# Peptides against a protein of PDB entry 4AID: the designs that were tried, part 106

Target 1, 242 residues: chain A of PDB entry 4AID
Amino acid sequence: FDIKRKTIEWGGKTLVLETGRIARQADGAVLATMGETVVLATAVFAKSQKPGQDFFPLTVNYQEKTFAAGKIPGGFFKREGRPSEKETLVSRLIDRPIRPLFVKGFKNEVQVVVTVLQHDLENDPDILGMVAASAALCLSGAPFMGPIGAARVGWVDGAYVLNPTLDEMKESKMDLVVAGTADAVMMVESEIQELSEEIVLGGVNFAHQQMQAVIDAIIDLAEHAAKEPFAFEPEDTDAIKA

## One batch from the design tools (peptide; made by RFdiffusion4, then SolubleMPNN)

Design b2_p18_6_s3 (from b2_p18_6, 10 letters changed)
Fold by OpenDDE base, seed 5:
Structure b2_p18_6_s3 (fold): chain B 242 residues (1-242), chain A 18 residues (1-18)
Amino acid sequence: as target 1 above (242 residues)
Amino acid sequence: MEMLERLKEIRRKAAERR
């Protein structure tokens, strides 16, 4: 197996991005680990457009499957059951920042699947899932103009906290999820308790600064493990006039 | 701009930040 791994220290935790061991049948596949939380992101895209396809058919599925501790499913991640509210929300949270980063005119089917393999009850799989999905797309050869980074920001004891633990979040006056590229914030989702707009904007800026290390880690992984870019030429009517 | 050139530009910008 040609296993590529990138490891960084991020918010006082080790982030690991790995490819080449699991889901090798996907166009891109990344195993991401932070603490003892582990997610698998897979990206698959069709090599042709369906006849009559008028919209970009992106599907994002986040799944929190209860795996027995220590079993990584090596098989087809069949949807088992109806998605929970959390799974639906996190699927949208991943979809929102990645959807606008596909090349205009690309209407081939794209499926992103994020599966939680392990949860440490400290590190939420949603942020890790966003990072893993971004990495899997960058590895896939799909016409994706990422990477995105993501971060959660808390406000605890009058300070910003990067990716607060579930216990730190109980004391947090802010749950701020930010996703962005190296150059722009793409998405903000926030639950805020009695904080000034200045603190919230400062939190968005803090998140965007802190996610640069993740973006750089995804790029470094992609330099070593990305597939050749899929040959796609948008029609001139669909071309982004540069 | 070809996707490959945009990816190269993203990589270039990331390398300049190191």
Scores: peptide ipSAE 0.033, ipTM 0.724, DockQ to the pose 0.128
Fold by OpenDDE base, seed 4:
Structure b2_p18_6_s3 (fold): chain B 242 residues (1-242), chain A 18 residues (1-18)
Amino acid sequence: as target 1 above (242 residues)
Amino acid sequence: MEMLERLKEIRRKAAERR
């Protein structure tokens, strides 16, 4: 097995990004670990466009399957069927920042699947899933203009907290999820309890600063393990306006 | 620009900010 691994300290926790052991049939696959929470992200893309494809067919599926159900609160009864509210929400949190980063005119089918394999009851797999999905896309050779980073920011005892534990979040006046590139914030989702706009904006800036270490870790992993870029020339859409 | 060259450029810019 040619296993590539990147390990960083991030918010006082060890983040591990690993490729080359699992899901080798995918275009990109990353096993991400923070604490004892473990997610697998896979990226697969079609090598051709379907005839008559008029939109970019990106599908993002976050799933908390039965193997993790013994360690995930409420996981014991998920029927094979409709995504839970959490799975639907997290799938959108991953989709929103990545969708605009594909090369314009790319209309090949792309499937991103994030599977929670283990949950430690401290580290939420959503942020880890966002990071893993970004890394898997960067390894895949798809025309993805990432990476993205992601971070959750809490406000506990008058301070910003990076990726608060589930217990720290009970005392937090803010649940702020931010995703972005090295250069820009791409997505903000927030639940806030009576905080000033200044504190919230400061939280977005804090998140964007703290995710740079994750972006750098994804880049370092990609430098050692990315597939060759898929040969894609965007249709010259400027030739139809002359 | 190849994806890898873009990743290197992103890394360069990230290093210039530190």
Scores: peptide ipSAE 0.104, ipTM 0.748, DockQ to the pose 0.077
Fold by OpenDDE base, seed 2:
Structure b2_p18_6_s3 (fold): chain B 242 residues (1-242), chain A 18 residues (1-18)
Amino acid sequence: as target 1 above (242 residues)
Amino acid sequence: MEMLERLKEIRRKAAERR
């Protein structure tokens, strides 16, 4: 096993990104850990376009499987068949920032699967899943122009809190999820209670600054573990020169 | 600019490992 690992301190917690032990049949696979919350992200892409494919066929599936249910609040046995509301929401949170970062003209099937393996009841798997999906895509060799970082920002006792625990979130006046590249914010999702626009904009900026350490950690992991880039020429080269 | 340079460097290092 050629195991590569990156470890950083992030918001007072240890973030671990690992590849090479599990899901080796995927194009990219990352085991991400924060606290005792553990997710597996896998990226798989087709090596050819389907005949008549007219759109980019990206699918993102976030899953909270039954083996983690003994550690996930409300993890009652849902029979196989339909994503939960949470799984649907988090799948969209991952999809939204990554979809625009694929090279224009790439229409091969891409599947990203994020599976929650363990939950600590403190660290939400959604942010960890976004980070792991970004890392798995960067390792895959797909024409993905990431990485993205992600962060949750709370507002507790008149201050920004990076990735608040589920208990800290009860006292938070803000649930702000941000995803972005090194250079740009790609997505904002927010639930806010009676805060000024200035505090909210400051929260977006705080998130974007704090996610740079994660972006750098994904880059460092990719330098040591990424597959050879898939040979793909974009239809329009001018979109890559910005 | 920085992202594209980082991606080029990732790609270079990935090619040098074969």
Scores: peptide ipSAE 0.043, ipTM 0.689, DockQ to the pose 0.486
Fold by OpenDDE base, seed 3:
Structure b2_p18_6_s3 (fold): chain B 242 residues (1-242), chain A 18 residues (1-18)
Amino acid sequence: as target 1 above (242 residues)
Amino acid sequence: MEMLERLKEIRRKAAERR
């Protein structure tokens, strides 16, 4: 197996991005680990457009498999067939920042699947899933203009905390999820308890600064493991110059 | 450098290292 791995220290935790061991039939596949939380992201894209395809057919599915249910909060035997409210929400959190980063005019089917393999009850798999999905797309050869980074920011004891644990989040006055490129914030989701706009804006800036290490880690992994770019000629539109 | 050219360069370097 040609296994490529990138390891970084991130918010006082070890983040590991690995490719080449699992899901080798996907266009891109990344195993991401933080603490004992483990996710598998896979990216698959069609090599042709369907006749009459008028929109970009991106599907993002976040799922918590039943074998991980003993280690996932609220992991009752999820009946096969309907995503939970959490799975639906996290699928949207991953979709929102990645969808606008595909090259304009690309209308081939793209499927991103994020599977939680293990949960440690400390590190939420949503942020890890966003990072893994970004990495899998960058490896795939799809015309994706990422990477994105992602971060959760808490406000605990009058300070910003990067990716607070589920226990630290009980004391946090902020749940701020940010995703972005190296140059721009692409998505913000926030739940806030009685904090000033200045603290919230400072949290967005803190998240965007802290995610640069993750973006650089995905780039380094892609420089060692990315497939050749899929031969796609975008329609000549001014949006390719941004 | 345009983001498209950056991605092409990253992927080119990844191919040359195989």
Scores: peptide ipSAE 0.028, ipTM 0.678, DockQ to the pose 0.726

Design b2_p18_6_s4 (from b2_p18_6, 10 letters changed)
Fold by OpenDDE base, seed 1:
Structure b2_p18_6_s4 (fold): chain B 242 residues (1-242), chain A 18 residues (1-18)
Amino acid sequence: as target 1 above (242 residues)
Amino acid sequence: MEMQKKLEEIRRKAAEKR
């Protein structure tokens, strides 16, 4: 196995991004770990467009499977077949920032699957899933103009906290999820209790600054493990109007 | 040809920040 691994310290926690051990049949596959929370992201894309494909067919699926169910809060037998509310929400949180970063005119099918393998009850797998999905796409050779980083920001005791634990979040006046590129914020989702717009905007800026180390880690992994870029040229729709 | 150059340019800009 040609295993490539990147490890960084991020918000006082060890983030590990690994490729080459599992899901090698995918175009990109990343095992991401923070604390004892573990996710597998896979990216697969079609090498041709379907006849008559009018829209970009991106599917993002976040799943908390039964292998993690002994450590997931509320461990009720998820009846196989319907995403939970959390799985649906996190799938959208991953989809929103990555969708606009595909090359305009690319209409080949893309499937991103994020599977929670382990949960530590401290580190939420959603942010880790966003990071892992970004990394898997950057490794895949798909025409994806990432990476994205992601961060959760809390407001605890009058300070910003990067990726607060589930226990720190009970005392947090803010649940702010941010995703972005090196140069831009792409997505903000926020739940806020009695905070000024200035504190929230400061939280977005803090998140964007803190995610740069993750973006750099994904790039470092991609330099050593990315597949050859898929040869895609958008049809020059401006050349058909002459 | 432009898009491979943009992905290479993103990789290069990331390498120039080291």
Scores: peptide ipSAE 0.027, ipTM 0.623, DockQ to the pose 0.135
Fold by OpenDDE base, seed 5:
Structure b2_p18_6_s4 (fold): chain B 242 residues (1-242), chain A 18 residues (1-18)
Amino acid sequence: as target 1 above (242 residues)
Amino acid sequence: MEMQKKLEEIRRKAAEKR
């Protein structure tokens, strides 16, 4: 097994990004760990466009399974049930920042699946899922112009907190999720209680600064583990309008 | 264009190390 791992300290927690042990049939697969929360992200893309495909067919599925409370299953993740509200929201949260980063004109089917394998009840798997999905896409060879990083920012006792615990979030006046590239913020999602725009903008900047270490970790993992870029030439869509 | 080239270069370097 060609197992490659990147480990960083991030917000006072150890972030681990691993590839090559599980889901080797995917184009990209990353096992991400923060605390005792563990997620598997897989990226799969079609090697051809479907006849008559007029839009980019990206599907993102985030899944929290009941077995996440104690054992990483070494087996086939059959989807059991309809997505919860949380699973639907987090799937969109991952989709929003990654969708714009595909090469224009790429219309091959792309499937990103994030599965929560373990949950420590302290570290929310959503941020970890965003990071893992970004890493899996960077490894896949798909024409994805990431990585993205992601961060949650809280406001506790008059200070920004990076990736607050679920207990710290009860005291937080802000739930701010930010995703971005090295150069730009791509997505902001925020629930805010009576905070100034200055504090919120400062939180977005704080998140974007703190996610750079994650972006660099994904780049380092990709330099060691990424597949060859998929040979894709976008059709000149400007030549069809003349 | 620049980010695309950078990511393609990263992937190329990753493949050359295999």
Scores: peptide ipSAE 0.028, ipTM 0.607, DockQ to the pose 0.823
Fold by OpenDDE base, seed 3:
Structure b2_p18_6_s4 (fold): chain B 242 residues (1-242), chain A 18 residues (1-18)
Amino acid sequence: as target 1 above (242 residues)
Amino acid sequence: MEMQKKLEEIRRKAAEKR
């Protein structure tokens, strides 16, 4: 097995990105770990466009499997076959920043699946899922202009906290999720209690700064484990208008 | 040819910032 691993310290926690052991049938597959929370991201893309495809068919599916339900709050109440509200929201959180980063004119089907394999009840798998999905896409050879990083920022005791625990989040006046590239913020989602715009903007900047280490870790993993880039030349639809 | 150069340029710019 050609296993590649990147390990970084991130917000006082060890982030591990691993490829080559699991889901080798995918175009990209990453096992990501933070604390005892473990996610598997897989990226699969079609090698051809469907006839008459007019939109980019990206599907993102975040799922917290029932076998992990003994460690997932509320996991026992999941009806098999429908996403929970959380799974639906996190699927959108992953979709939003990655969708704009595909090469314009690419309309091959892309499927990103993020599966929570383990939950430690401390580290939320959503941020880890965003990071893992980004890494899996960068490994896949798909025409994805990532990586993205992601971070959650809390405001606890008058300070920014990177990826607060579920218990620290109860005392946090901010739940700020940011995703971006090395050069740009792509997505912000925020729930804020009585904080100034200055503190919130500072939180976005803090998140974007702190995610650079994750972006660099994904790049380093991709340099050693990415598939060859898929040969995609967008039809120059601008040359047909001259 | 352009996208491979663009990925190489992103990788190069990421390496030049280190």
Scores: peptide ipSAE 0.023, ipTM 0.629, DockQ to the pose 0.103
Fold by OpenDDE base, seed 2:
Structure b2_p18_6_s4 (fold): chain B 242 residues (1-242), chain A 18 residues (1-18)
Amino acid sequence: as target 1 above (242 residues)
Amino acid sequence: MEMQKKLEEIRRKAAEKR
């Protein structure tokens, strides 16, 4: 097995990105760990466009499997067949920042699957899932113009906190999830209690600064483990200037 | 422009290591 691993310290926690051991049948596969929370992201893409395909067929599926549910809050009896509200929301959080980063005119089917394998009850798998999905796409050879980073920002005792624990979040006046590239913020989701616009904008900037270490870690992993780029020429050459 | 160049560089470095 050609296992590649990147490890960084991020917000006082160890982030590990690993590839080459699991899901080798995917175009990209990343096992991501933060604390004792573990996710597997896989990216698969079709090597041809379907006849008559008029839109970009990207599907993102975040899943909290029952074998991890012994450590997932509220892990009682989900009937097989429909995503939970959390799984639906997190699938959208991953989809939103990655969708615009595919090369214009690419209409091959793309499937991103993020599976929670372990939860530590401190580190939320959503941020880790966003990071892992970004890494899996960068490794896949798909015409994806990532990586994205992601961060959660809290506001506790008059300070920004990077990726607060579930317990620290009970004292937080802000739940701010940001995703972006090295150069741009792509997505913001926020729940805020009685904070000024200045503090919120400062939180977005803090998130974008703190995610650069993750972006650089994905880049370093891709330099060692990425597949050959899929040969794709966009129909519109003006999109190449971004 | 910068991101595309960075991705092309990543892809080039990944190809040069094979």
Scores: peptide ipSAE 0.061, ipTM 0.718, DockQ to the pose 0.618; fails the geometry check

Design b2_p18_7_s1 (from b2_p18_7, 9 letters changed)
Fold by OpenDDE base, seed 2:
Structure b2_p18_7_s1 (fold): chain B 242 residues (1-242), chain A 18 residues (1-18)
Amino acid sequence: as target 1 above (242 residues)
Amino acid sequence: SRSREWLRKKREWFEKLA
Protein backbone atom coordinates (compact mmCIF):
# COMPACT_ATOMS: atom_id res chain seq x y z
CA PHE B 1 0.00 0.00 0.00
CA ASP B 2 1.36 3.43 -0.94
CA ILE B 3 0.03 5.57 1.92
CA LYS B 4 0.45 9.34 1.59
CA ARG B 5 -0.23 11.59 4.57
CA LYS B 6 -0.26 15.33 5.19
CA THR B 7 -0.40 16.69 8.75
CA ILE B 8 -0.84 20.34 9.76
CA GLU B 9 -1.65 22.25 12.92
CA TRP B 10 -4.88 24.17 12.27
CA GLY B 11 -6.65 26.33 14.83
CA GLY B 12 -4.79 24.59 17.66
CA LYS B 13 -5.83 21.12 16.40
CA THR B 14 -4.06 18.48 14.33
CA LEU B 15 -5.53 18.00 10.86
CA VAL B 16 -4.46 14.80 9.07
CA LEU B 17 -5.25 14.01 5.43
CA GLU B 18 -4.44 10.42 4.40
CA THR B 19 -4.85 8.44 1.17
CA GLY B 20 -3.91 4.95 -0.07
CA ARG B 21 -5.09 2.72 2.83
CA ILE B 22 -8.90 2.67 2.41
CA ALA B 23 -11.47 2.71 -0.45
CA ARG B 24 -8.85 2.13 -3.19
CA GLN B 25 -11.64 1.26 -5.66
CA ALA B 26 -12.75 4.93 -5.66
CA ASP B 27 -11.26 7.49 -8.04
CA GLY B 28 -10.28 9.51 -4.97
CA ALA B 29 -10.41 8.56 -1.29
CA VAL B 30 -9.27 10.54 1.75
CA LEU B 31 -9.32 9.67 5.42
CA ALA B 32 -9.40 12.98 7.30
CA THR B 33 -8.87 13.42 11.04
CA MET B 34 -9.25 16.51 13.24
CA GLY B 35 -8.75 15.83 16.92
CA GLU B 36 -10.38 12.41 17.28
CA THR B 37 -13.14 13.07 14.70
CA VAL B 38 -12.57 10.92 11.60
CA VAL B 39 -14.29 11.04 8.20
CA LEU B 40 -13.84 9.10 4.96
CA ALA B 41 -14.51 10.97 1.73
CA THR B 42 -14.75 9.10 -1.57
CA ALA B 43 -15.13 10.52 -5.06
CA VAL B 44 -16.22 8.39 -8.04
CA PHE B 45 -16.90 9.65 -11.55
CA ALA B 46 -18.14 7.99 -14.72
CA LYS B 47 -15.68 7.85 -17.62
CA SER B 48 -18.46 8.58 -20.14
CA GLN B 49 -21.59 10.70 -20.34
CA LYS B 50 -24.99 8.98 -20.43
CA PRO B 51 -26.88 9.42 -23.72
CA GLY B 52 -29.23 12.41 -23.51
CA GLN B 53 -27.65 13.79 -20.30
CA ASP B 54 -28.55 17.50 -20.25
CA PHE B 55 -27.34 18.54 -16.75
CA PHE B 56 -24.29 17.89 -14.56
CA PRO B 57 -25.20 14.83 -12.40
CA LEU B 58 -23.33 15.56 -9.15
CA THR B 59 -24.52 13.73 -6.02
CA VAL B 60 -23.13 14.52 -2.57
CA ASN B 61 -24.04 12.26 0.36
CA TYR B 62 -22.89 13.02 3.90
CA GLN B 63 -23.58 10.09 6.27
CA GLU B 64 -23.17 9.59 10.00
CA LYS B 65 -23.19 5.76 10.17
CA THR B 66 -24.62 3.82 13.12
CA PHE B 67 -21.24 2.27 14.05
CA ALA B 68 -20.06 5.80 14.92
CA ALA B 69 -23.42 6.59 16.58
CA GLY B 70 -22.13 5.55 20.02
CA LYS B 71 -20.27 8.89 19.98
CA ILE B 72 -22.56 10.91 17.62
CA PRO B 73 -25.18 13.15 19.28
CA GLY B 74 -28.69 12.13 18.17
CA GLY B 75 -27.53 8.82 16.60
CA PHE B 76 -30.40 6.83 18.20
CA PHE B 77 -33.27 8.40 16.20
CA LYS B 78 -32.18 7.60 12.64
CA ARG B 79 -35.16 6.57 10.57
CA GLU B 80 -33.79 3.69 8.52
CA GLY B 81 -33.01 4.65 4.91
CA ARG B 82 -33.51 8.48 5.01
CA PRO B 83 -30.91 11.15 5.72
CA SER B 84 -31.34 13.08 8.93
CA GLU B 85 -31.87 16.84 8.78
CA LYS B 86 -28.18 17.31 9.70
CA GLU B 87 -27.01 14.87 7.00
CA THR B 88 -29.14 16.71 4.41
CA LEU B 89 -27.83 20.13 5.46
CA VAL B 90 -24.17 19.04 5.51
CA SER B 91 -24.57 17.35 2.10
CA ARG B 92 -25.74 20.74 0.76
CA LEU B 93 -22.87 22.59 2.49
CA ILE B 94 -20.43 20.30 0.65
CA ASP B 95 -22.32 20.45 -2.69
CA ARG B 96 -22.71 24.26 -2.91
CA PRO B 97 -19.00 25.26 -3.14
CA ILE B 98 -17.80 22.27 -5.23
CA ARG B 99 -20.52 22.21 -7.94
CA PRO B 100 -19.47 25.47 -9.70
CA LEU B 101 -15.80 24.35 -9.78
CA PHE B 102 -16.33 21.55 -12.32
CA VAL B 103 -15.34 22.31 -15.92
CA LYS B 104 -18.28 23.63 -17.94
CA GLY B 105 -19.75 20.96 -20.20
CA PHE B 106 -18.68 18.03 -17.98
CA LYS B 107 -21.84 15.90 -17.61
CA ASN B 108 -20.41 12.58 -16.44
CA GLU B 109 -21.93 11.24 -13.22
CA VAL B 110 -19.99 12.26 -10.07
CA GLN B 111 -20.67 10.80 -6.64
CA VAL B 112 -19.10 12.19 -3.47
CA VAL B 113 -19.72 10.24 -0.27
CA VAL B 114 -18.57 11.48 3.13
CA THR B 115 -18.88 8.98 5.97
CA VAL B 116 -18.31 9.84 9.62
CA LEU B 117 -16.25 7.01 11.13
CA GLN B 118 -15.57 8.55 14.55
CA HIS B 119 -16.77 11.60 16.50
CA ASP B 120 -14.87 13.08 19.48
CA LEU B 121 -17.83 15.24 20.66
CA GLU B 122 -15.65 18.36 20.28
CA ASN B 123 -14.94 18.67 16.55
CA ASP B 124 -17.98 18.72 14.25
CA PRO B 125 -17.53 16.43 11.20
CA ASP B 126 -19.14 18.96 8.79
CA ILE B 127 -16.05 21.17 8.23
CA LEU B 128 -13.83 18.08 8.18
CA GLY B 129 -16.21 16.51 5.63
CA MET B 130 -15.97 19.58 3.37
CA VAL B 131 -12.15 19.44 3.51
CA ALA B 132 -12.07 15.67 2.91
CA ALA B 133 -14.48 15.89 -0.06
CA SER B 134 -12.32 18.62 -1.62
CA ALA B 135 -9.19 16.51 -1.14
CA ALA B 136 -10.84 13.34 -2.56
CA LEU B 137 -11.96 15.24 -5.69
CA CYS B 138 -8.45 16.71 -6.16
CA LEU B 139 -6.95 13.20 -5.97
CA SER B 140 -9.54 11.63 -8.32
CA GLY B 141 -8.42 13.12 -11.65
CA ALA B 142 -11.94 14.55 -12.23
CA PRO B 143 -12.16 17.98 -13.96
CA PHE B 144 -12.63 19.73 -10.59
CA MET B 145 -10.94 23.15 -10.37
CA GLY B 146 -10.49 23.00 -6.60
CA PRO B 147 -9.34 22.57 -3.96
CA ILE B 148 -11.75 24.33 -1.71
CA GLY B 149 -10.99 25.00 1.91
CA ALA B 150 -13.60 25.41 4.62
CA ALA B 151 -13.76 26.92 8.10
CA ARG B 152 -16.25 27.58 10.87
CA VAL B 153 -15.85 30.89 12.70
CA GLY B 154 -17.24 31.69 16.12
CA TRP B 155 -17.38 34.96 18.05
CA VAL B 156 -16.48 34.36 21.70
CA ASP B 157 -15.54 37.05 24.23
CA GLY B 158 -15.11 39.67 21.50
CA ALA B 159 -12.77 37.56 19.30
CA TYR B 160 -12.93 35.29 16.26
CA VAL B 161 -12.45 31.58 17.00
CA LEU B 162 -11.46 29.13 14.23
CA ASN B 163 -13.48 25.88 14.27
CA PRO B 164 -14.89 26.30 17.80
CA THR B 165 -15.61 23.13 19.73
CA LEU B 166 -19.24 22.14 20.33
CA ASP B 167 -18.87 23.53 23.87
CA GLU B 168 -17.30 26.82 22.68
CA MET B 169 -20.18 27.18 20.19
CA LYS B 170 -22.65 27.39 23.12
CA GLU B 171 -20.98 30.69 24.10
CA SER B 172 -20.55 31.90 20.51
CA LYS B 173 -22.61 34.78 19.11
CA MET B 174 -21.81 33.59 15.56
CA ASP B 175 -21.92 30.34 13.62
CA LEU B 176 -20.26 31.24 10.32
CA VAL B 177 -19.35 28.53 7.80
CA VAL B 178 -17.24 29.67 4.85
CA ALA B 179 -15.92 27.72 1.88
CA GLY B 180 -13.65 29.02 -0.86
CA THR B 181 -10.70 28.59 -3.19
CA ALA B 182 -7.30 30.19 -2.71
CA ASP B 183 -8.60 33.19 -4.68
CA ALA B 184 -12.32 33.48 -3.83
CA VAL B 185 -15.07 32.88 -1.30
CA MET B 186 -17.56 30.41 -2.85
CA MET B 187 -20.10 29.94 -0.05
CA VAL B 188 -21.16 31.60 3.20
CA GLU B 189 -23.69 30.21 5.66
CA SER B 190 -24.28 32.21 8.85
CA GLU B 191 -26.31 32.29 12.02
CA ILE B 192 -25.68 35.43 14.10
CA GLN B 193 -26.87 36.91 17.39
CA GLU B 194 -26.86 40.72 17.66
CA LEU B 195 -23.58 41.28 15.76
CA SER B 196 -22.69 44.09 13.38
CA GLU B 197 -22.25 43.51 9.65
CA GLU B 198 -18.62 44.61 10.13
CA ILE B 199 -17.94 41.73 12.55
CA VAL B 200 -19.62 39.23 10.18
CA LEU B 201 -17.63 40.47 7.16
CA GLY B 202 -14.48 40.32 9.27
CA GLY B 203 -15.39 36.72 10.09
CA VAL B 204 -15.63 35.84 6.38
CA ASN B 205 -12.20 37.36 5.79
CA PHE B 206 -10.79 35.53 8.84
CA ALA B 207 -12.22 32.21 7.57
CA HIS B 208 -10.81 32.73 4.08
CA GLN B 209 -7.38 33.55 5.50
CA GLN B 210 -7.38 30.55 7.86
CA MET B 211 -8.47 28.04 5.18
CA GLN B 212 -5.36 28.79 3.05
CA ALA B 213 -3.32 26.36 5.19
CA VAL B 214 -5.87 23.61 4.40
CA ILE B 215 -5.86 24.45 0.68
CA ASP B 216 -2.05 24.24 0.70
CA ALA B 217 -2.21 20.89 2.55
CA ILE B 218 -4.63 19.44 -0.05
CA ILE B 219 -2.38 20.64 -2.88
CA ASP B 220 0.70 19.11 -1.21
CA LEU B 221 -1.16 15.78 -0.89
CA ALA B 222 -2.33 16.00 -4.52
CA GLU B 223 1.22 16.67 -5.79
CA HIS B 224 2.23 13.28 -4.36
CA ALA B 225 -0.93 11.16 -4.76
CA ALA B 226 -3.32 12.59 -7.40
CA LYS B 227 -4.27 10.49 -10.42
CA GLU B 228 -3.57 11.81 -13.89
CA PRO B 229 -6.16 14.37 -15.04
CA PHE B 230 -9.07 12.76 -16.87
CA ALA B 231 -8.92 13.52 -20.58
CA PHE B 232 -12.25 15.33 -20.96
CA GLU B 233 -13.29 17.07 -24.16
CA PRO B 234 -16.26 19.39 -23.68
CA GLU B 235 -18.90 19.06 -26.36
CA ASP B 236 -18.67 22.24 -28.41
CA THR B 237 -22.24 23.35 -27.62
CA ASP B 238 -21.53 26.73 -29.20
CA ALA B 239 -20.64 25.08 -32.53
CA ILE B 240 -23.99 23.20 -32.61
CA LYS B 241 -25.98 26.44 -32.07
CA ALA B 242 -24.12 28.31 -34.75
CA SER A 1 5.60 27.34 -4.36
CA ARG A 2 5.22 23.73 -5.58
CA SER A 3 1.53 23.99 -4.66
CA ARG A 4 0.92 26.86 -7.08
CA GLU A 5 2.67 24.95 -9.85
CA TRP A 6 0.39 21.91 -9.43
CA LEU A 7 -2.71 24.15 -9.61
CA ARG A 8 -1.34 25.92 -12.68
CA LYS A 9 -0.59 22.65 -14.49
CA LYS A 10 -4.03 21.25 -13.60
CA ARG A 11 -5.80 24.38 -14.89
CA GLU A 12 -3.69 24.41 -18.07
CA TRP A 13 -4.49 20.72 -18.67
CA PHE A 14 -8.26 21.26 -18.54
CA GLU A 15 -8.11 24.61 -20.38
CA LYS A 16 -6.33 22.88 -23.30
CA LEU A 17 -9.09 20.27 -23.47
CA ALA A 18 -11.82 22.94 -23.51
Scores: peptide ipSAE 0.337, ipTM 0.867, DockQ to the pose 0.300
Fold by OpenDDE base, seed 3:
Structure b2_p18_7_s1 (fold): chain B 242 residues (1-242), chain A 18 residues (1-18)
Amino acid sequence: as target 1 above (242 residues)
Amino acid sequence: SRSREWLRKKREWFEKLA
């Protein structure tokens, strides 16, 4: 197997991005690890547009499967067949920053699946899932103008903390999730307790700076392992105005 | 960097298709 791996130190933790071992049937597949939390992201896209397709059919599905439930808080109470509230929220967190980055006129079906394989009870798989999904799309050859990076920022003891642990988050006055490209912030989600706008804006900037290392890591992995860019013919939008 | 060149080439490829 031609396994490609990128390892970086990120926020005092080891981030590993691996491709080539698992899910080789996907257009892109990435196994991502931070601490002992492990996620698998897969990207698959249709090679043709469906007749009469009028919108971009992107589906993002984040899943914390029952086999990982012994390591996932609340995993035992997940009813088979329906996404949990968390799974639904994280699927949206992944969808929001990636959807705008597809080339306009591309209307082929795209499916991104993120599966939590292991949880260490310290590192939340949501940020890792965002990073892995970005990497999988970059490897796929799909017309995705990423990568995106992502980061969670806490405010603990009067300082910004990159990707706080679940225990550190209990002491945090901020839960700030940021996603963006190298050049721009694409998404901000925040829960804040009595912090100034200045601290929050500083947190967004801190997140965007810290995610550059992840973006660079995805690019490095893609340079060595990405498929050739998929050639597609955009729908002639001028023909619809006639 | 090689990484920036890869990203540039990818962007240029898709910009030509759009």
Scores: peptide ipSAE 0.404, ipTM 0.884, DockQ to the pose 0.271
Fold by OpenDDE base, seed 5:
Structure b2_p18_7_s1 (fold): chain B 242 residues (1-242), chain A 18 residues (1-18)
Amino acid sequence: as target 1 above (242 residues)
Amino acid sequence: SRSREWLRKKREWFEKLA
């Protein structure tokens, strides 16, 4: 197996991005690890557009499967049928920043699946899932103009904390999730307790700065492991206005 | 940086196809 791995120190934790071991049948597949939290992201895209496809059919599915459930707080036996509220929310968190980064006119089906394989009860799989999904898309050859990075920012004891632990989050006055490219913030999701706008904006900037290392790590992995770009030809949509 | 070059090349490739 040709396994390619990138390892960085990120917020005092080791982030590992690995490809080539698991899900090789996908267009892109990344095993991402932070602490002892492990996620698998897969990206698959159709090589043709469906007849009559009028919108970009991107689906993102974040899943916390049963084998990880013994390590997931509140892990009731999620039946295989319906995504939990968390899974639905995280799927949207991943979708929001990546959707705008596809080349205009690309209407082939794209499926991103993020599966939590292990949870350490310290590092939330959502941020890791966002990073892994970004990496998987970059490896896939799809017309995705990423990578995105992602970060969670807390506010603990009057300071920003990058990717605070679940325990640190209990003391945090801010749960700020940011995703972006090297050049731009693409998504902000925030829950804030009595903090100034200045602190929140500072948190967004802090997140965007801190995610650059992740973006660079994804690029480094992609330079070595990405598939050739998919030869996509946009349909001439201007021909229908005649 | 190599990173910026890869991104640039990727972007240019897809922009030329569009």
Scores: peptide ipSAE 0.379, ipTM 0.877, DockQ to the pose 0.246
Fold by OpenDDE base, seed 4:
Structure b2_p18_7_s1 (fold): chain B 242 residues (1-242), chain A 18 residues (1-18)
Amino acid sequence: as target 1 above (242 residues)
Amino acid sequence: SRSREWLRKKREWFEKLA
């Protein structure tokens, strides 16, 4: 197998992005590891538009599989056939920053699937899932103008903490998730407890700075492993208005 | 970096198609 791997130190943890071993049938596939939390992101896109397609059909599915449920807090309560509240929320967290980054006029079906394979009970797979999804899309050849990075920021003992552990989050006055490109913040989701706007804004800036290493890691991986860009020709929508 | 140039070229490719 032609396995490509990028490893970086990120927030005092080892982040590994790997491609070429798993899900080779996908357009892009990335196995991402942080600590002992492991996610698989796959990106698949249709090579043609469906007749009469009027919107961009992007689907993002974050899933915590039952085989990992023994290590996932709350994993036992998954009813068959519906995503959990967490899975729904994380799917949206991944969708929100990536959706605007597709080339306008691209209306081919895109499916991003993030599967939690392992959870270490310290590192939440949501941020890792966002990073992995970004990487998988970059590898796929889809008309995606990423990568995005992502980071969680806590506020513990009067300081910003990058990707705090689940235990550190219990002491955190902030749960701030940020996603963005190298140049722009695309999404902010925050829960805050008695913090000034200045601290929160500083947290957004901190997150955006810290995610640059991840963005660079995705770019490095893509340089060595990405498929050629899909030869997409936008349908001349201007010809129908004449 | 070479990697940033690769990304730039990819973006420029898709931007020219849009």
Scores: peptide ipSAE 0.437, ipTM 0.888, DockQ to the pose 0.371

